Peptides against a protein of PDB entry 4GXB. Designs and how they scored, part 69

Target 1, 277 residues: chain A of PDB entry 4GXB
Amino acid sequence: VPTEEVSLEVLLSNGQKVLVNVLTSDQTEDVLEAVAAKLDLPDDLIGYFSLFLVREKEDGAFSFVRKLQEFELPYVSVTSLRSQEYKIVLRKSYWDSAYDDDVMENRVGLNLLYAQTVSDIERGWILVTKEQHRQLKSLQEKVSKKEFLRLAQTLRHYGYLRFDACVADFPEKDCPVVVSAGNSELSLQLRLPGQQLREGSFRVTRMRCWRVTSSVPLPSGSTSSPGRGRGEVRLELAFEYLMSKDRLQWVTITSPQAIMMSICLQSMVDELMVKKS

## One batch from the design tools (peptide; aimed at target 1 M273)

Design b2_p28_4_s4 (made by RFdiffusion4, then SolubleMPNN; from b2_p28_4, 10 letters changed)
Fold by OpenDDE base, seed 2:
Structure b2_p28_4_s4 (fold): chain B 277 residues (1-277), chain A 28 residues (1-28)
Amino acid sequence: as target 1 above (277 residues)
Amino acid sequence: PLYLVSEFYTPEELFEKDPEPFEELELP
């Protein structure tokens, strides 16, 4: 692609549009810096955020595809897909809520976290009770952003990234599940027939390894799940989990977002390594 | 056909060797 000046749209978690003028040849960091500048986010806080490629669903929700890589060209990456459904989103890129303290010290950082958190609650990524919801709404009405975030930090799945409904082979084969990544874990929520909602929490520190695989279903294969077109690439995330001392078990998640799930796990490991150093 | 896209390993220093048994949560 020839180097040209273009207007690039970057979305916040709440769908707010940030338009930046960049070069088609600008790399991810260049675009991120441009977005930060547009938002008046200080340079020292840029590292707490990343750009993500997402697919906007019909309801306006975001399906995260992957994090944009350092040497990637965001304009090319999003436009090459030739679909208006694909967007670039700015989101915080750390997992430990302790880092919120650093970001919240700045007005812009506070606003970004607030907007993201409000959106995550509205989308059901953060789980709230009726009473908690009432309290959050009250704080939102008062525009008490810091207090809002402090309360939100205590909520279930705060800081988690929720994925689209998919399938896992745990606890049994072909279980519909909702996977969320956060707090150094993958959370698998599922409801078996006649049962209550269950959650399996798989800590990354108990994952010995994980892998992403791709396959093409054979036409004769009985695995015709309704809705997957014959011949579509099937992505899977499999991780080997230490269920108990010296007991490893494979868990496999079938999802188009398997790559993103893997990226989350990598990011969690990286953050834990930084904290340990 | 199954193709491996990527493999990752948890660093040994982070890997919990003696964890409490895995337990699922039942949510109300």
Scores: peptide ipSAE 0.543, ipTM 0.920, DockQ to the pose 0.804
OpenDDE base, seeds 1, 3, 4, 5: peptide ipSAE 0.540, 0.537, 0.541, 0.542; ipTM 0.922, 0.920, 0.920, 0.921

Design b2_p28_5 (made by RFdiffusion4)
Pose (drawn by RFdiffusion4):
Structure b2_p28_5 (pose): chain A 263 residues (1-190, 198-221, 229-277), chain P 28 residues (1-28)
Amino acid sequence: VPTEEVSLEVLLSNGQKVLVNVLTSDQTEDVLEAVAAKLDLPDDLIGYFSLFLVREKEDGAFSFVRKLQEFELPYVSVTSLRSQEYKIVLRKSYWDSAYDDDVMENRVGLNLLYAQTVSDIERGWILVTKEQHRQLKSLQEKVSKKEFLRLAQTLRHYGYLRFDACVADFPEKDCPVVVSAGNSELSLQLREGSFRVTRMRCWRVTSSVPLPSGGRGEVRLELAFEYLMSKDRLQWVTITSPQAIMMSICLQSMVDELMVKKS
Amino acid sequence: AATVEVESTTHADGSTETLYHNPAFDPN
């Protein structure tokens, strides 16, 4: 791509706009640093956040497509799709909530965690009852951002990433499920199954050839993971999802974080 | 630290398969 200065909108998890001037040839880290500079996020906290390509739904919710890799050009990644529904999003990119402590030591880092947690509750990524949700919106007005986040850290699925509803062959073939990734596991809500990353020997992403539109082709995508169900018993679990690659990225990210910790 | 090993294949018909090998796997 010829080098040229352009304006790029990067959204926070709640949809707030962050406009940055970047080059068409800037890579992911360059764009991330420009966003951090605009937000006044310290350099030493940039590594706790990443940029994601998402599809914004009619209701404003985001369906995560992929985390942008180091070699990617974010302006090209989003513009090449030729659709205003696709956005670049900044979101925390670690899994263990112990790292929230490092981020919350800074006002901007705290503000970012607070903003995405409020959105996570509003969009049902964090699981609360109708009554609890009512209380939370109230506590939100009455407590500091820090206090609100400490409370949110104890809520079901805090720190998880939720995927569009899809199907899986667990427990039975073609079961409708909601899949979420977090806390070193995949959660399948059918009843529920909890599949620990440390129990997955491997996982595989498969795709059909592109098919005519039922001007975009369609592809059937699957994410299958080989799971140690019990001693010396491995069983494949298959999820059929247009977001199979994002799920694979989350599994790799969670495995990588476990290994960094182990080291 | 150990990293996830990745093997990707494009089949003759154009379908794709990518396999990831997990270093954090624990059989015990």

Design b2_p28_5_s1 (made by RFdiffusion4, then SolubleMPNN; from b2_p28_5, 10 letters changed)
Fold by OpenDDE base, seed 2:
Structure b2_p28_5_s1 (fold): chain B 277 residues (1-277), chain A 28 residues (1-28)
Amino acid sequence: as target 1 above (277 residues)
Amino acid sequence: PPKVKVTSTTLADGSTVTTYENPVFDPN
């Protein structure tokens, strides 16, 4: 692609548009820096955020596809998909809420975290009780961003990424689940017919390994869910989990977001490694 | 710091499997 100056749209979690002038040849970091500059985010806080490729759903929700890698050209990455549904989103890229303290010290950082958190709550990524919701609304009305975040930090699935509904083989085969990644775990929520909501928590420290499998189903397989066109790639994330002492079991999640889930796992592992060092 | 070890394999059916070994795995 010839090097040209282009206007690139980067979205915040709440859908706010940030337009930046970049080169088509600018790498992810260059674009991130441009976004930071546009937002007046200080350089020392840039590392707390990343650019993600997402697919915007009809309802405006974002389905995270993957984190943009350092070597990627965001403009090319998004435009090559030839679909307006794909967007680039800026989001915090750390898991430990303790890092919020660093980000919150800056007005822009605070605003970004606030906007993201509000969005996550609105989207149901963060789970809230009625009372908590009332409290959050009150704080939002008062525009007390710090207090809002402090309360939000205590909420279930704060800082998690929520994935689209998918299928897992745990606890039973072909179980519909909603996966969320955060706090060094994968949370699998399932509601079986006639049963209460169940949540399985899979801590990263109990995963020996994980794998992403990309396969092209053969046309002859009758279990074509009517909506999957011939030739769609099937993605699976499987992890080998320590269920009990000396008992490892594979758990497999079938999801188009398997790659993103893996990226989350890698990111969580990386963060844990940094903390141990 | 130890990094995730990544291996990728292409199977006979053309599927690809990328395996990640977890350095923070605690078997205890």
Scores: peptide ipSAE 0.649, ipTM 0.947, DockQ to the pose 0.798
OpenDDE base, seeds 1, 3, 4, 5: peptide ipSAE 0.649, 0.648, 0.648, 0.648; ipTM 0.947, 0.947, 0.947, 0.947

Design b2_p28_5_s2 (made by RFdiffusion4, then SolubleMPNN; from b2_p28_5, 11 letters changed)
Fold by OpenDDE base, seed 1:
Structure b2_p28_5_s2 (fold): chain B 277 residues (1-277), chain A 28 residues (1-28)
Amino acid sequence: as target 1 above (277 residues)
Amino acid sequence: PPKVKVESEVHADGSTVTTYTNPVFDPE
């Protein structure tokens, strides 16, 4: 692609649009810096955020596809998909809520975390009780962003990334689940017909390894799962988990977001390694 | 610090498998 100046749209978690003028040859970091400059985010806080490729659903929800890599050209990455449903999103890219303290010291950082957290609550990514919801709404009405975040930090699945409904082979074959990544774990929420919501928590420290499998199903005469055309790529994330002492078991998640789940696992592991160093 | 080890394989059916070995695995 020839080097040209272009206008690129980057979304915040709440759907707010940030328009930046960049070169088609600008890499991910260059675009991130341009977004930071547009928002007046200090350079020392840029590292707490990343650019993600997402698919925007009809309801305005974001399905995370992957994190943009350092060598990528964001303009090319998004435009090459030739679909307007794909967007670039700026989001917090660390897991430990302790890092919120650094980001919250700056007005722009505070606003970004606040907007993201409000959006995550509204989308049901952060789980709240009725009483907690009332308290959060009261703080939101008062525009008390710091107090809002402090309360939010105590909530279930704060800082988690929620994925689209998918299928796992745990606890049984072909179980419908909702996966969330955060706090150095994968949370699998299961609701079977007529049963209460169940959650399985899989800590990354108990995963020996994981695998991402990409396959093209053979045209079997059996009705492919509704909505996947013949020849559509199937993605699976499998992880080998320490269920009990000396007992490893594979758990497999079938999801088009398997790559993003793996990226989350890598990111959580990397953060844990930094803390141990 | 140790990083996640990444290995990729391509199978005869065209499927690809990428394996990630976890350096923070604690077998207790």
Scores: peptide ipSAE 0.660, ipTM 0.950, DockQ to the pose 0.799
OpenDDE base, seeds 2, 3, 4, 5: peptide ipSAE 0.660, 0.659, 0.659, 0.659; ipTM 0.949, 0.949, 0.949, 0.950

Design b2_p28_5_s3 (made by RFdiffusion4, then SolubleMPNN; from b2_p28_5, 12 letters changed; failed a check: too like the target's own chain)
Amino acid sequence: PPKVKVESTVLPDGSTVTTYTNPVFDPE

Design b2_p28_5_s4 (made by RFdiffusion4, then SolubleMPNN; from b2_p28_5, 12 letters changed)
Fold by OpenDDE base, seed 4:
Parts: structure tokens; sequence; C-alpha cells
Structure b2_p28_5_s4 (fold): chain B 277 residues (1-277), chain A 28 residues (1-28)
């Protein structure tokens, strides 16, 4: 692609648009810096955020596809998909809520975290009780962003990334699940007909390994389910988990977001390694 | 610090498997 100056739209978690002028040849970091500059985010806080490729759903929800890598050209990455559904989103890229303290010290950082948290609550990524919702609403009305975040930090799945509904082979084959990544774990939520919500928490420290499998289904002459086009790539994330003492078991998640899930796992591991160092 | 070890292979059927070995795995 020829090097040209272009206007690139980057979205915040709440859908707020940030327009930046960049070169088509600008790498992810260059674009991130441009976004930070546009937002007046200090340079020392840039590292707490990343750019993500997402697919915007009809309801405005984001399906995270992957994190943009350092070598990528965000403009090319998003435009090459030739679909307006794909967007670039700025989001915090750390897992430990302790890092919120660093970000919250800055007004812009605080605003970003606040906007993201509000959005995550609205989208149901963060789970709230009725009473908690009332408290959050009160704080929002008072525009007490710090207090709002402090309360939010105590909520279930704060800081988690929620994925689209998918299928897992746990606890049984072909179980419909909602996967969320955060707090150094994958949470698998399952609601079977007539049953209470079940949650499986899979801590990263108990995963020996994981794998992403990309496969093209063979055109099975049998009437495969009408919704999966004959040529769609099937993605699976499998992880080998220590279920109990000396008992490893593979858990497999079938999801178009398997790559993103793997990226989350890698990111969580990386963060844990930094803490050990 | 030790990073996630990544290994990729292509299977005969054309599928791709990328395996990640977890350095923070704690077997207890």
Amino acid sequence: as target 1 above (277 residues)
Amino acid sequence: PPKVKVESRTLPDGSTVTTYTNPVFDPE
C-alpha cells in the first residue's frame, strides 16, 4: 500500500470515536501514540492500553477479533477486511486492577477507565446485583468516577473480556457457554434448560498448555448445519487443565474468537511473569 | 522473563495447530 496520509477512526469501549490522522504505513504503536495525543493521554500511560480489532454487532456490541500486533499497520489491517463492521478499539490491556491506580491518577486515564467500565456494565460483562446497580447509578449521577471505579473493582468479572456465546465440551459435549477472560482465568458460564447458572473457573496457573486449531471442514456430503457455510474456518481453543491432583483434562472451546482467547491467555501469562520477576 | 513457548504445525488435512506451553503452570 502506498504511504498516504489517512484519517483513521479508533473507537473507545463506549463507542466514542477518536479520529486520528496517520500514515497508512504507521504501525500499531504509531497509531496508538496518535490516539493518545488526541486524547491528551500522557506518554507514560500509553502502555496500559492497546488497540484491538473488533467486529461491531448490530446492537453496537463489540466482538473482539484480536489484539493488533506491533508490526501491524492498523489502517491496512482494518481496511483489508472490506467490511464496515470491523473497527479498531482502544481498551486497557492489563488484567490486574492494581494498575488502575496508576491510570486513575490522570484525568484522561480516569475517564478512559470510567467509560470502559460503564460500557462493560451496560453490556453485562461485569455482573451486578440490583443493589450494586443502584449504588453505581448513584455514583454515576454524582459523576464520582473514582468512587464508581472503586466499587466496580469489587464486582464480579471486573476487568474481564466477555466473548460471544460459543460451545465447549465441558462439562459435557456441545455445551453452550459464555466465556470470559480475566483475573488470570477463563470463566465458562453455562445455563442449561431448567438449570441454574453454572460457572467453571479455569485458572491460567492450572493450564499446562493450550492450543488453537484452525480447520476447514471437509465438505461433508451430509446436510451439515445450514448456518456454517461449507468453507468457513473452524477455530477451537483447547487447554489442558489440572482438574485435580495429578489429573489433567483437555477442555475444548469452539469459537470464532479462539485466537482472541489465546491472546488473552498469553497476555495474562505475560502479566503474571512480570509480577514474578 | 520466560515467555510462552509457541509451536505451530500444519497437519496433513491442512489444519493448523498452534500450541502454547505455559511457563506459569503450577502442577502443585
Scores: peptide ipSAE 0.667, ipTM 0.952, DockQ to the pose 0.798
OpenDDE base, seeds 1, 2, 3, 5: peptide ipSAE 0.666, 0.667, 0.665, 0.666; ipTM 0.952, 0.952, 0.951, 0.952; seed 5 fails the geometry check

Design b2_p28_6 (made by RFdiffusion4)
Pose (drawn by RFdiffusion4):
Structure b2_p28_6 (pose): chain A 263 residues (1-190, 198-221, 229-277), chain P 28 residues (1-28)
Amino acid sequence: VPTEEVSLEVLLSNGQKVLVNVLTSDQTEDVLEAVAAKLDLPDDLIGYFSLFLVREKEDGAFSFVRKLQEFELPYVSVTSLRSQEYKIVLRKSYWDSAYDDDVMENRVGLNLLYAQTVSDIERGWILVTKEQHRQLKSLQEKVSKKEFLRLAQTLRHYGYLRFDACVADFPEKDCPVVVSAGNSELSLQLREGSFRVTRMRCWRVTSSVPLPSGGRGEVRLELAFEYLMSKDRLQWVTITSPQAIMMSICLQSMVDELMVKKS
Amino acid sequence: ITEEQHEELKEAHEKAYLEYLELEKEIS
C-alpha cells in the first residue's frame, strides 16, 4: 500500500470513538501506540491492550473477527473489506484478572477497564440476573469506578470473551450453544460444559471450500479440540462457528499466558 | 502443557491464521 496519512477510527468496547492520524503503511503496534497517545495511556501499559477487527451488529454489539497481529496494517485490514460494518476495537488482551491490578494503578487504564466492563454487562458477556443487573446499574452511580470494578471482578464470566451463538457436537450432535472463552477455559452453554485449556492436547481449525452465496462466498468453519475427558481418554469436541478462527486465537492466547506464567 | 506441545500448538495456529487471511480474500 502506498504510504499516505489517513484518519482511522478506533472504537472502545462500548463504541466510544477514538480518532487517530496514522499511515496506511503503519503496522498494528504503530496504530496501537497512536491510540495510546491519544488516550494518554502510559507506554508501560500498552502491552495490556490489543486491537481487534470486529463486525458491528445493528444493535451496536461487536462480533469479534480476529486480534490484529504484529505484521498487519490495521487501516488496510479494515478498509479492504469494503463495508462500514467492520470496525477496529481496542480492548484489554490478557486473561488473568490479577493483571487488572497493574492496569488500575493508572487513571486512564482504570477508565478503560471500567468502560469495557460496563459494556460487557450491558451486552450479556458478564452473566447476571435481571435483578442483579438492576442493582449494578444503581451501584454504578453510587460507587467509584475502582469500587465498581472490584465488584465486577467477582461476577460470573468477568474477563470472558463471548462469541455469536453457534452449534457444537457436545453434548449431542448439532446442539445450539453459546461459547465464551476466559479463565483458561472454553465455556459451552447449551446446561453447561467447561473445557479447561490445560486438558486440550491440541485444536484444529477447518474450513469448507468457498461456496456460492445462498456477492460473498460462504464457508463452513469448525474449531475442534481434542479433550482429555478422563484418564487416558481423549475425545474431540467440534464447534461449528463463523468465528472458529477467533476461538482458536483465544485458545492460543490463553495457552500462551499460562506458559508465560509458568516461566 | 509442556514446552514442546506449546511450540507445536503455536506453529499450527499461526499456519491456520495465515490460511484464514487468504480465505477472507477468496470469499470476498

Design b2_p28_6_s1 (made by RFdiffusion4, then SolubleMPNN; from b2_p28_6, 14 letters changed)
Fold by OpenDDE base, seed 2:
Structure b2_p28_6_s1 (fold): chain B 277 residues (1-277), chain A 28 residues (1-28)
Amino acid sequence: as target 1 above (277 residues)
Amino acid sequence: ITEEEHKKLQEQNKKAEEEWLELLKRVG
């Protein structure tokens, strides 16, 4: 691609647009630095954020596709998909809420975390009770961003990334599930017929290994879920999990976001390794 | 799932992780 100056749109979690002038040849870090500069985010805080490729849904929600890699050219990566549904999003890229303390010391960092958290609550990624929701709204009305975040940090699935509804083979075959990644786990929420909502927690520390596979459905297979177009690549994330002492079991999640799930797993493992050092 | 149930689950997971880490230290 010839090197040209272009205007690139990067979205915050709340859909706020940040326009940056970059070169088509600028790599992910160059674009991230440009976004940081536009926001007046200090250089020492850039590392707490990453650029993600997402698909914007009809309701304005983001379906995370993958994290942009260091060698990628964000302009090319997003435009090559030839769909306006694909966007680049800036989001925090760490899992431990303790790192919020570093980011919150800066006004811009605080604003970014606040905007992300508000959006995550509004989208139902963070789970809140009615009373908690009332408290959060009160703090939002007072524009008490630090207090808002401190309360939010105590909430269920704070800092998690929620995926689109998908299918797992656990606890039963072809179970509809909602997967969320955070706090060094995959949380699987499901409701079996006639049962209450259940949550399964799969800690990354108990995962022996994981893999992503792709397959093309054969036309003859009866399990055409109506929504998957004939011929679309089926992605699966499978992980081997220590269920109990000396009992390993494979769990398979079928999702178009299987790649993103695997990226989250690796990222969580990497962060845990840094903490142990 | 109540907050209390969530907390219990977190505690159970933490305990399980600790046990696993101890096992890994012994096998190594």
Scores: peptide ipSAE 0.013, ipTM 0.382, DockQ to the pose 0.022
OpenDDE base, seeds 1, 3, 4, 5: peptide ipSAE 0.000, 0.014, 0.007, 0.000; ipTM 0.301, 0.428, 0.398, 0.220; seed 3 fails the geometry check

Design b2_p28_6_s2 (made by RFdiffusion4, then SolubleMPNN; from b2_p28_6, 15 letters changed)
Fold by OpenDDE base, seed 4:
Structure b2_p28_6_s2 (fold): chain B 277 residues (1-277), chain A 28 residues (1-28)
Amino acid sequence: as target 1 above (277 residues)
Amino acid sequence: MSEEEYKRLREENEKAVEEWLELLKEVA
């Protein structure tokens, strides 16, 4: 198949643009290698990162759509969507912070982790106290990237991917939640009326199974939630969770990012399997 | 790149993505 050389923009977590020249026929790994080369990231560290398809929101935040797969053609995948909102983002693709040690040994790897971590803190994906924020700021001012990361590694939701606000049937039906994936769990944050912020932790090791479903809402006349257009595809992630000994319960999350959540679950499981071997 | 070439690449990629997405739906 005739191929053409094209310029492809890949973003870092902080929005930094990396322009790479690739072929339209280049697969995900080829593009990733091109990005690595552009950044001077060593070949042995490429495997710690992946390319993600994201939708850039109006505020500049990224909504993760999915990880680009090996068989995909990133240029075609992003351009076929015919929207400038969709971007390709480079991000670390492991969950265990222990792997940071390998990446941090290299200057470029260190910089990538640092930039990602700073961005995640700024976005509120990583939770910090006032004192922690002061300490982080001090380290940032000193440009002590290693120490910054060491402190960050101790913070709540370090290494988590935060999703857009969505709806779950837990603990109650149609409960607004913020889901985050990391540390081999899905964290569901919610605030019920008159209650404090609560977090439900769902460890992947206690998930018996999960599935993603896609459905078109039937035009039911009544509950026009104003924001969902009549024809939007509804995605759901459902998982069966071991709540207690011999007590399984289904939890369903309704989110446009259900696919991405599923990818995260699988990725976390895969990593756990690698560690066990 | 010709429109026809792009169309072919797009169709091929879309097919691959669709197949992958279908597999994800079956994950138990």
Scores: peptide ipSAE 0.029, ipTM 0.403, DockQ to the pose 0.035
OpenDDE base, seeds 1, 2, 3, 5: peptide ipSAE 0.028, 0.007, 0.011, 0.000; ipTM 0.363, 0.348, 0.366, 0.266; seed 3 fails the geometry check

Design b2_p28_6_s3 (made by RFdiffusion4, then SolubleMPNN; from b2_p28_6, 11 letters changed)
Fold by OpenDDE base, seed 1:
Structure b2_p28_6_s3 (fold): chain B 277 residues (1-277), chain A 28 residues (1-28)
Amino acid sequence: as target 1 above (277 residues)
Amino acid sequence: MTEEQHEELRKRNEEALREWLELEKEVG
């Protein structure tokens, strides 16, 4: 395989840039190891993190596209998109906050979790009350990273990944929702005009199956959504959920992040299986 | 690395990714 040494930029959750020298032929794990080495993250903690392909929005927020797979060549994967908006991000890749204890024992691990948590709060991925926000700010000012994380671990949607606003057929057809994945669930949040926030919680343990589908919208004549050029692929995540005893219902989420959602589901299931074993 | 070499790597990576994505479409 033709190989060349290249400089690859990997971002932390806080936007910090980590430059690593890698080969174009290096696979995901090789790049991850290079990043870990650059950060002085010990080898035994590497497995708690993964590399993600993200699209950086205009506001600097990250839209997660997918977790880079083991077979992927990160340099090739990101550069092949021919857009500077795509980045590689290092993030923790476990769901159970109990694993934070292992990571926090190391200075670098602690810093990574802290940076991620601060970012998640700032981005509104972790939900905080006014009082909690004040407490967090106080701890941040004191640079008490451990105490900050301990408080953060108690917050709603700690450890969740928040997706871009999308559409679901739950609770009704064509509902605008914000999906978050974490704690072995998909949380679908809906806010209708003049109404309180409604949340649907879908535990992965009650999902019988899920699928990602892709379709090319037929050029229907009239409602050209101005921004979707002819030929954009529509992605959907559908899961069959046990609503009640012997009652299964399909829930469908239409989102360009459907692939990432499915990756999250699988990852949560995998982690649960490891704990049972 | 030549442009051709880069294109070959890209092609292989994309092919592998497509295959993976197709497999992940049905997780039952």
Scores: peptide ipSAE 0.243, ipTM 0.782, DockQ to the pose 0.035
OpenDDE base, seeds 2, 3, 4, 5: peptide ipSAE 0.181, 0.172, 0.091, 0.033; ipTM 0.754, 0.745, 0.685, 0.615

Design b2_p28_6_s4 (made by RFdiffusion4, then SolubleMPNN; from b2_p28_6, 17 letters changed)
Fold by OpenDDE base, seed 5:
Structure b2_p28_6_s4 (fold): chain B 277 residues (1-277), chain A 28 residues (1-28)
Amino acid sequence: as target 1 above (277 residues)
Amino acid sequence: MSLEEHERLRQRNEEALQRWLELEEEVA
C-alpha cells in the first residue's frame, strides 16, 4: 500500500468514534499514540491500552478478533478485510484492577475506564445483581465516575473479555459454552439439558500448555453447525489442565475466537510474570 | 439475580446501547 495520509476511525468501547490522521504505513504504536493524543491521554498511560480488531455485531456488540500486533499496520489490517463490520477498538490491556488506580488518576483515563465499564455492563460481560444494577444506575445518573468504577471493580467478571457462544469438549463432548477471559482464568459458563447454569474456572497457573489449531473440515463431516459453510476454517484452542493432583486433562474449545483466547492467555501469563518479577 | 433475569437485562441494555449508537451516527 502506498504511503499516504488517511483518516482512521478508532472506536472506544462505548462505540464513540475517534478519528485520527495517520499514515497508511503507521504501525500499531504510531496509531495508538495518535489516538492518545486526540483524546489528550498522557504518554505515561498509553501503555495501559491496546488496539484490537473486532467485528461489530448487529446489536452493536464487539466480537474481539485479535489484538493488533506491534508490526501491524492498523489501516491495512482493517481495510484488507473488505467489510465494514470490522473495526479497531481501544481498550485497556491489563487484567489486574489494581492498575485502574494509575489510570483513574487522570481525567481522560478515568473517562476511558468508565466508558469501557459501562459498555461491559450493558453488554452483560460484567455480571450484576438487581441491587447492584440499581446502585450503578444511581451512580451513573449522578455522573460519579470514580464511585461507579469502585463499585464495578467488585462485580463478577469485572475486567473480563466475553467471547461469543462456542463449543467445548468439557465437561462433555460438544457442550455449548460461553467463555470469558480475565483475572488469570478462562471462565466457561454452560447449561446442560436439565441442569442449572454452571461455571468452570480454568486458572492459567494450572495450565501446563495451550495451543491453537486450524483445520478445514472434510465435506463429508456433518458439520452440525448450520452456519458454517463448506470449507470454513475451524479454529480450536486446546489446553492441558491440572484438574487435580497429578491429573492432567486436555480441554478443547472450538471457536472462531480461539486466537483471541490464546492472546488473552498469553497476556495474562505475561502480566503475572511481571508481578513476580 | 437469575441467569434469565440477567439475560433480559443484558438484552435491554444492548438495545439501549444500539439506540445510542444510532443517535451518535445521525448527529456525527
Scores: peptide ipSAE 0.033, ipTM 0.376, DockQ to the pose 0.019
OpenDDE base, seeds 1, 2, 3, 4: peptide ipSAE 0.000, 0.019, 0.030, 0.007; ipTM 0.280, 0.466, 0.514, 0.327; seed 3 fails the geometry check

Design b2_p28_7 (made by RFdiffusion4)
Pose (drawn by RFdiffusion4):
Structure b2_p28_7 (pose): chain A 263 residues (1-190, 198-221, 229-277), chain P 28 residues (1-28)
Amino acid sequence: VPTEEVSLEVLLSNGQKVLVNVLTSDQTEDVLEAVAAKLDLPDDLIGYFSLFLVREKEDGAFSFVRKLQEFELPYVSVTSLRSQEYKIVLRKSYWDSAYDDDVMENRVGLNLLYAQTVSDIERGWILVTKEQHRQLKSLQEKVSKKEFLRLAQTLRHYGYLRFDACVADFPEKDCPVVVSAGNSELSLQLREGSFRVTRMRCWRVTSSVPLPSGGRGEVRLELAFEYLMSKDRLQWVTITSPQAIMMSICLQSMVDELMVKKS
Amino acid sequence: LEVDLEKTHSSSVDGDPDVTAKALAERS
């Protein structure tokens, strides 16, 4: 892409706009640093956040497509799709909430975690009852951002990434499920199954050839993981989802974080 | 229970025959 200065909108998890001037040839880290500079996020906290390509739904929710890799050009990644429904999003990119402690030591880092946690609750990524949700919106007015986040860290599925509803062959073939990734596991809500990353020997992403539109082709995508169900018993679990690649990216990210910790 | 994470990997297959057959069957 010829080099040219352009304006790029990067959204926070709650949809707040962050406008940055970048080059069409800037890579992911360059764009991330420009967003961090605009937000006054310290350099030493940039590594706790990543940029994601998402599809914004009619209701404003985001369906995560992929985490942008180091070699990618974010302006090109989003513009090449030729659709205003696709956005670049900044979100924390680690899994262990112990890292929240490092981020919350800075006012901007705390503000970012607070903003995405509020949105996570509003969009049902964090699981609370109707009554609890009522209480939380109230506590939100009455407590500091820090206190609100400490409480949120104890809520069901805090720190998980939620995927669009899809199907899986667990427990039975073609079961409707909601899949979420977090805390070193995949959660399948059918009843629930919890599949630990450390019990996955491998996983595979498969796709059908592109099919005529039922001007965009369609592809059947599957994410299958080989799971150690019990001693010396491995069983494939298959999820059929247009977000199979994002799920695979989350599994790799969670495995990578476990290995960094082990080292 | 766990597996060796140092050996854990992922793979990707584009145009997989089995998955293509499933996709075509959905339209039959």

